# Peptides against a protein of PDB entry 4Z63: the designs that were tried, part 232

Target 1, 334 residues: chain A of PDB entry 4Z63
Amino acid sequence: LCLGMNDLTGNIPEDLFHLKRLNLLGIQENRLSGSLSREIRNLSSLVRLDVSWNLFSGEIPDVFDELPQLKFFLGQTNGFIGGIPKSLANSPSLNLLNLRNNSLSGRLMLNCTAMIALNSLDLGTNRFNGRLPENLPDCKRLKNVNLARNTFHGQVPESFKNFESLSYFSLSNSSLANISSALGILQHCKNLTTLVLTLNFHGEALPDDSSLHFEKLKVLVVANCRLTGSMPRWLSSSNELQLLDLSWNRLTGAIPSWIGDFKALFYLDLSNNSFTGEIPKSLTKLESLTSRNISVNEPSPDFPFFMKRNESARALQYNQIFGFPPTIELGHNN

## One batch from the design tools (peptide; made by RFdiffusion4, then SolubleMPNN)

Design b2_p24_1_s2 (from b2_p24_1, 12 letters changed)
Fold by OpenDDE base, seed 5:
Structure b2_p24_1_s2 (fold): chain B 334 residues (1-334), chain A 24 residues (1-24)
Amino acid sequence: as target 1 above (334 residues)
Amino acid sequence: SFRELREAEAFERLQDENVIYTTE
């Protein structure tokens, strides 16, 4: 049953929960309000539940133990409060959990040893606090993780060295500290292709440790951190780099010539830093800017990006990185 | 529309989630 993109108001009719053979319930993009009914437990055949873009409030009901076939739960852009229900945090069937843009709070806790099917987690823009959950690497299929815009004070857990499934990771705007430790840990994530760390590590030094290596890194976004230092030499080994944003930092020194050796680099923003010297001639030879054949078929994060011209500007939402125009921004360095 | 208003409000809240800054 798909009733999305209407002007439906009120609650879900109770009789709808008698549909024991229902595999898909989509009621997204409505004006449905009140609490999400506990009677969802009666939908024992449910594979997909989409309640996103509504006015739901209260706690998410703890009934996911009665939903053994549930693979997809989309609840983004509601007014949900409290934590992740225990039954949801222990769901062995769940592949995707999206609860972005809610009012969920407390410590983030997932039983990753039970969540054997979880591959995508979006909890961006919530009120989670405390530390990052150290057991996230126990979610052996977890590939996409958005934890951006929460209050995860402290450092990236050492356990994330073992996060082999991790491919797309955002921790942007989460009050993180110690960029040297974070990069030193996350370099061990052999499948990591996208790393977003914007609005963290305020005033720290960007490490220039040549021992750092990100084998499969395609997207690195570390903007608006007030980072000091220079262009990191370790980045030159990330031959698959497609997007680099280090804008709005305090980086100094020359832009190195190796920045033009990235064959796939189509987006480079080094603006609003303190770089000096000449623009590398190698940038004028970037194949990605001269050839139209950027392979659009590359895997993208499930979480969107927001492009802003400045802190006060209205962002543009991009659901895919490949939607960005080919860009070289070196402005505001002098 | 109410949808557009909610989308706008949601969008304003989401702008600080995964920000890529562009130059003017």
Scores: peptide ipSAE 0.365, ipTM 0.875, DockQ to the pose 0.875; fails the geometry check
Fold by OpenDDE base, seed 2:
Structure b2_p24_1_s2 (fold): chain B 334 residues (1-334), chain A 24 residues (1-24)
Amino acid sequence: as target 1 above (334 residues)
Amino acid sequence: SFRELREAEAFERLQDENVIYTTE
């Protein structure tokens, strides 16, 4: 049953929960309000639940133990409060959980040992607090993780060295500290292709440790951290780099010539730093900027990006990194 | 519309998630 993209108001009719054979419930992009009914438990055949973009409030009902076939739960852009229900946090069937842009709070707790099918987690823009869950790497299929815009005080857990499934990771604007530790841990994520760390590590030094290596790194976004230091030499070994944003930091020194050796680099923002010297002539040799054939068909994060022209500008939403125009931005370096 | 308002409000909140800054 797909009733999305309407102007439906009020509550879900209780009779809808009598549909025991219902595999797909999509009621997204409506004006549905009140609590999400516990009677969802009666939808024992449910594979996909999309309640996103509504006015639902209260706690998410703890009924997911009665939904053994549920693979997709989309609840983004609601008014949900409380935590992730225990039954949801223990769901062995769940592949995708999207609860972005809610008012969920407390410590983030997932039973990753039970969540054997979880491959995508979006909890961005919530009120989760405390530390990052140390057991997140136990979610052995978890590939896409957005935890942006929460309040995860402290450091990236050491356990994330074992996060082999991790490919797309955003921790942007999450009050994280110790960038040196974070990078030192996350370099062990052999499948990590996208790393977004914007608005963290305020005023820290960007490590220039030649022992750091990100083998498959395609997208690195570490903007607006007020980071000090220089262009990190370890980044030169990330030969697959496609997008680099280090804008709005306090980086100094020269832009190194090796920045032009990235054959796939189509987006470079080093603006609003304190870089000095000459623009490397190697940047004029970037094949991705001269050739129109950007491979648009590469796997991307499930979470959107927001491009802002400045801190006060209205962002543009990009659902795919490959939607970014080929850009070299070196402006506002003093 | 109410949808556009929610999208705008959501967008304002989401702007501080996965931000890429540009000067263009």
Scores: peptide ipSAE 0.372, ipTM 0.888, DockQ to the pose 0.836; fails the geometry check
Fold by OpenDDE base, seed 4:
Structure b2_p24_1_s2 (fold): chain B 334 residues (1-334), chain A 24 residues (1-24)
Amino acid sequence: as target 1 above (334 residues)
Amino acid sequence: SFRELREAEAFERLQDENVIYTTE
């Protein structure tokens, strides 16, 4: 049943929960309000539940043990409060959980050993607090993780060295500390292609450790951290780099010539730093900017990016990294 | 519309997630 993109108001009719053979319930993009009924448990054949973009409130019901076929739960942009229900945090069938832009709170706890099918997790823009869950790498299929805009005080867990499934990771604006530790850990994520760390590590030094290596890194965004240091030499080994944003930091020194050796680099923002010297001539040789054939068909993260010109400007949403215009931004340097 | 308002509000909140700052 697909009733999305309407002006439906009120609660879900109780009789809807009698549909024992229902595989898909999509009621997204409405004005549905109140609590999500516990009677969703009656939808024992449910594979996909989309309640996103509504006015749902209260706690998410702890009934996911009665939904053994549920693969997709989309609840983004609601008013859900509390934690992730225990049955949801233990769901062996769940492939995708999207609860972005809610009011979920407390410690993030997932039973990753039970969540054997979880591939995508979006919990961005919630009120989760405490530390990052150390057991997140035990989610052996977890590829996409958005935890941005939560309050995860402290450091990236050492256990994330074992996060082999991780490909797309955002921790932006999550009150993280110790960028050196974070990068030192995350370099071991052999499948990591996208790393977003914007609005963390306030005033720390960007490590220039030549032992750091991100083999498959395509997208690195570490903007607005007030980071000190220089362009990190270790980044020169990330030959697949497509997007680099280090804007709004306190980085110094020269922009190195190797920045132009990235064949796939189509977006570079080094603006609002304290870089000095000459603009590398190698930037004029970026193949991605000279050739029309950027392979637009590369896998992108499931989470969107937002381009913001200034703090007051309405951002532009980009659902794909390749939606960004080819850009070299070097403005507002010394 | 209500949708546009919610999209705008959501968008305002989401602007602080995966932000790429442009100087333009």
Scores: peptide ipSAE 0.360, ipTM 0.882, DockQ to the pose 0.828; fails the geometry check
Fold by OpenDDE base, seed 3:
Structure b2_p24_1_s2 (fold): chain B 334 residues (1-334), chain A 24 residues (1-24)
Amino acid sequence: as target 1 above (334 residues)
Amino acid sequence: SFRELREAEAFERLQDENVIYTTE
């Protein structure tokens, strides 16, 4: 049953929960309000539940043990409060959980040893606090993780060295500390292609450790951290780099010539830093900017990006990184 | 519309999630 993108108001009719053979319930993008009914438990054949972009409030009901076939739960952009229900945090069937832009709070807890099918987790823009869950790498299929815009004080857990499934990771705007430790840990994530760390590590030094290596790194976004230091030498070994944003930091020194050696680099923002010297001539030879044939068919993160012209400007939403215009931004380096 | 208002409000909240800054 697909009733998305309407102007439906009020609560879900109780009779809808009698549909025991229902595999897909899509009621997204409506004006549905109140609590999400516990009677969802009666939908025992449910594979996909999409309640996103509504006015739902209260706690998410703890009924996911009665939904053994549920693979997709989309609840983003609601007013949900409380934590992740225990049955949801233990779901062995769940592939995708999206609860972005809610009011969920407390410590983030997932039973990753039970969540054997989880491949995408979006909990961005919530009120989770405390530490990052150390057991997140035990989610052996977890590829996409958005934890941005929460209050995860402290450091990236050492256990994330073992996060082999991790490909797309955002921790942006989450009050994280110790960028040196974070990068030192995350370099061990052999499948990591996208790393977003914007609005963290306030005033720290960007490490220039030549031992750091990100083999498959395609997208690095570490903007607006007020980071000190210079362009890190370790980044020169990330030959697959496509997007680099280090804007709105306090980086100094010269822009190194190796920045123009990235054959796939189509977006470079080093603006609003304190870089000095000449613009490397190698930047004028970026193959990706001269040839229109960038194969845009690479997998993107499941989480969106937001492009802002300045801190006060209205962002533009981009659902795909390859939707960004080819850009070299070196402005405001005085 | 109410939808457009909600989309705008949601967008204003979400724009600080995964931000890429540009000066264009």
Scores: peptide ipSAE 0.365, ipTM 0.879, DockQ to the pose 0.834; fails the geometry check

Design b2_p24_1_s3 (from b2_p24_1, 10 letters changed)
Fold by OpenDDE base, seed 2:
Structure b2_p24_1_s3 (fold): chain B 334 residues (1-334), chain A 24 residues (1-24)
Amino acid sequence: as target 1 above (334 residues)
Amino acid sequence: SFREERDAEAFERLEDENVIYTTE
């Protein structure tokens, strides 16, 4: 049953929960309000639940133990409060959980040992607090993780060295500290292709440790951290780099010539730093900027990006990194 | 419209989620 993109108001009719054979419930992009009924438990055949972009409030009902076939739960952009229900946090069937842009709070707790099918987790823009869950690497299929815009005080857990499934990771604007530790841990994530760390590590030094290596890194976004230091030499070994944003930092020194050796680099933002010297002539050799053939068909994060022209400008949503225009931004360096 | 307002409010909240800053 797909009723998305309407102007439906009020609650879900209780009689809808009598549909025991229902595999797909999509009621997204409506004006549905009130609590999400516990009677969802009666939808024992449910594979996909999409309640996103509504006015739902209250706690998410703890009924996911009665939904053994549920693979997709989309609840983004609602008013949900409380935590992730225990039955949801223990769901062995769940592949994708999207609860972005809610009012969920407390400590983030997932039973990753039970969540054997979880491959995508979006909890961005919530009120989770405390530390990052140390057991997140126990979610052995978890590839996409958005935890951005929560209040995860402290450091990236040492356990994330073992996060072999991790491919796309955002921790942007999450009150993280110790960028040196974070990068030193996350370099061990052998499948990590996208790393977003914007609005963290405020005023820290960007490590220039030649022992750091991100083998498969395609996208690095570490903007608006007020980071000090220079262009990190370890980044020169990330030969697959496609997007680099280090804008709105306090980086100094010269832009190194090796920045032009990235054959796939189509988006470079080093703006609003304190870089000095000449623009490397090697940037004119970036094949991705001269050739129209940007491979649009590469796997991308499930979480969207927001491009802002300035801190006060309205963001443009980009669902795919490859939607970014080929850009070299070196402006506003002093 | 309600959607535009909701989307705007959502965007304002999401703008600081996974931001790429550009100066253009």
Scores: peptide ipSAE 0.378, ipTM 0.899, DockQ to the pose 0.820; fails the geometry check
Fold by OpenDDE base, seed 4:
Structure b2_p24_1_s3 (fold): chain B 334 residues (1-334), chain A 24 residues (1-24)
Amino acid sequence: as target 1 above (334 residues)
Amino acid sequence: SFREERDAEAFERLEDENVIYTTE
């Protein structure tokens, strides 16, 4: 049943929960309000539940043990409160969980040893607090993780060295500390292609450790951290780099010539730093900016990016990294 | 419209999630 993108109001009719053979319920992008009924448990054949972009409130019901076929739960942009229900945090069938832009709170706890099918997790823009869950690498299929805009005090867990499934990771604006530790850990994530760390590590030094290596890194966003230091030499080994944003930091020194050796680099923002010297001539030779055939068909994160021109402007949502215009931004340097 | 308002409020809240700041 697909009823998305309407102006439906009120609660879900109780009789809807009598549909025992229903595989897909999509009621997204409405004005549905109240609590999500516990009677969703009656939808024992449910594979996909999309309740996103509504006015749902209260706690998410702890009934996911009665939904053994549920693969997709989309609840983003609601007013859900409380934690992730225990049955949801233990779901062996769940492939995708999206609860972005809610009011979920407490410590993030997932039973990753039970969540054997979880591939995508979006919990961005919630009220989770405490530390990052150390057991997240036990989610052996988890590739996409958005935890941005939560309050995860402290450091990236050492256990994330073992996060082999991780490909796309955002921890943007999550009150993280110790960038040196974070990068030192996350370099071991052999499948990591996208790393977003914006609005963390306030005033720390960006490490220039030549032992750091991100083999498959395509996207690095570490903006607005007030980071000190220079362009990190270790980044020159990330030959697949496509997008680099280090804007709104306190980085100094020269922009190195190796920045133009990235064949796939189509977006570079080094603006609002304290870089000095000459613009590398190698930037004029970026193949991605000279060739029309950027392979647009690369896998992107499941989480969107937002481009904000100014504090008062509405952000432009980009669902794909390749949706960004080819850019070299070097403005507002010394 | 309500959708536009909801989307605007959602975007305002999401503007600090995975932001790329442009200087333009």
Scores: peptide ipSAE 0.372, ipTM 0.899, DockQ to the pose 0.782; fails the geometry check
Fold by OpenDDE base, seed 5:
Structure b2_p24_1_s3 (fold): chain B 334 residues (1-334), chain A 24 residues (1-24)
Amino acid sequence: as target 1 above (334 residues)
Amino acid sequence: SFREERDAEAFERLEDENVIYTTE
């Protein structure tokens, strides 16, 4: 049953929960309000539940133990409060959990040893606090993780060295500290292709440790951190780099010539830093800017990016990194 | 419209999530 993109109001009719053979319930993009009914437990055949973009409030019901076939739960852009229900945090069937842009709070806790099927987790823009959950690497299929815009004070856990499934990771705007430790840990994530760390590490030094290596890194976004230092030499070994944003920092020194050796680099923002010297001639030879054949078929994060011209400008949402125009921004360095 | 308002309010909250700053 798909009733998305209407102007439906009120709550879900209770009689709908008598549909024991229902595999898909999509009621997204409505004006549905009140609490999400516990009677969802009666939908024992449910594979997909989409309640996103509504006015739901209260706690998410703890009934996911009665939903053994549930693979997809989309609840983004609601007014949900409290934590992740225990049955949801222990779901062995769940592949995707999206609860982005809610009012969920407390310590983030997932039983990753039980969540054997979880591959995508979006909890961006919530009120989670405390530390990052050290057991996330126990979610052996977890590839996409958005934890951006929460209050995860402290450092990236040492356990994330073992996060072999991790491919797309955002921790942007989460009050993180110690960029040297974070990069030193996350370099061990052999499948990591996208790393977003914007609005963290305020005023720290960007490490220039040549021992750092990100083998499969395609997207690195570390903007607006007030970072000091220079262009990091370790980044030159990330031969698959496609997007680099280090804008709005305090980086100094020359832009190195190796920045133009990245064959796939189509988006470069080094603006609003303190770089000096000449623009590398190698940038004028970037194959990605001269050839139209950027392979659009590359895997992208499930979480969107927001492009802002300035802090006061309305952001443009991009669901795919490849939607960005080919860009070289070197402005505001002098 | 209500959708446009909801979407605008949602976007304002989401703008600080995964931001890429462009220069003007």
Scores: peptide ipSAE 0.392, ipTM 0.903, DockQ to the pose 0.864; fails the geometry check
Fold by OpenDDE base, seed 3:
Structure b2_p24_1_s3 (fold): chain B 334 residues (1-334), chain A 24 residues (1-24)
Amino acid sequence: as target 1 above (334 residues)
Amino acid sequence: SFREERDAEAFERLEDENVIYTTE
């Protein structure tokens, strides 16, 4: 049953929960309000539940043990409060959990040893606090992780060295500390292609450790951290780099010539830093900017990016990184 | 419209999630 993108108001009719053979319930992008009914438990054949972009409130019901076939739960952009229900945090069937842009709070806890099918987790823009869950790498299929805009005070856990499934990771705007430790840990994530760390590590030094290596790094976004230091030499070994944003930091020194050696680099923002010297001539030879044939068919993060022209401008949502215009921004480096 | 307002408010809240700043 797909009823998305309407102007439906009120609660879900109780009679809808009598549909025991229902595999897909999509009621997204409506004006549905109140609590999400516990009677969802009666939908024992449910594979996909999409309640996103509504006015739902209260706690998410702890009924996911009665939904043994549920693979997709989409609840983003609601007013949900409380934590992740225990049955949801233990779901062995769940592939994708999206609860982005809610009011969920407390410590983030997932039973990753039970969540054997989880491949995408979006909990961005919530009120989770405390530490990052150390057991997150035990989610052996978890590829996409958005934890941005929460209050995860402290450091990236040492256990994330073992996060081999991790490919797309955002921790942006999450009150994280110790960028040197974070990068030193995350370099061990052999499948990591996208790393977003914007609005963390306030005033720290960007490490220039030549031992750091990100083999498959395609997208690095570490903007608006007030980071000190210079362009890190370790980044020159990330030959697959496509997007680099280090804007709105306090980085100094010269822009190195190796920045123009990235054959796939189509987006570079180094603006609003304190870089000095000449613009490297190698930047004028970026193959990706001279040839229109960027293969747009690379896998992107499941989480969107937001492009802002200025702090007061309305952001443009980009669901795909390749939707960004080819850009070299070096402005405001005085 | 309500949808446009909701979407605007949602976007304003989400702008600080995975932001790429441009100067253009």
Scores: peptide ipSAE 0.391, ipTM 0.902, DockQ to the pose 0.794; fails the geometry check

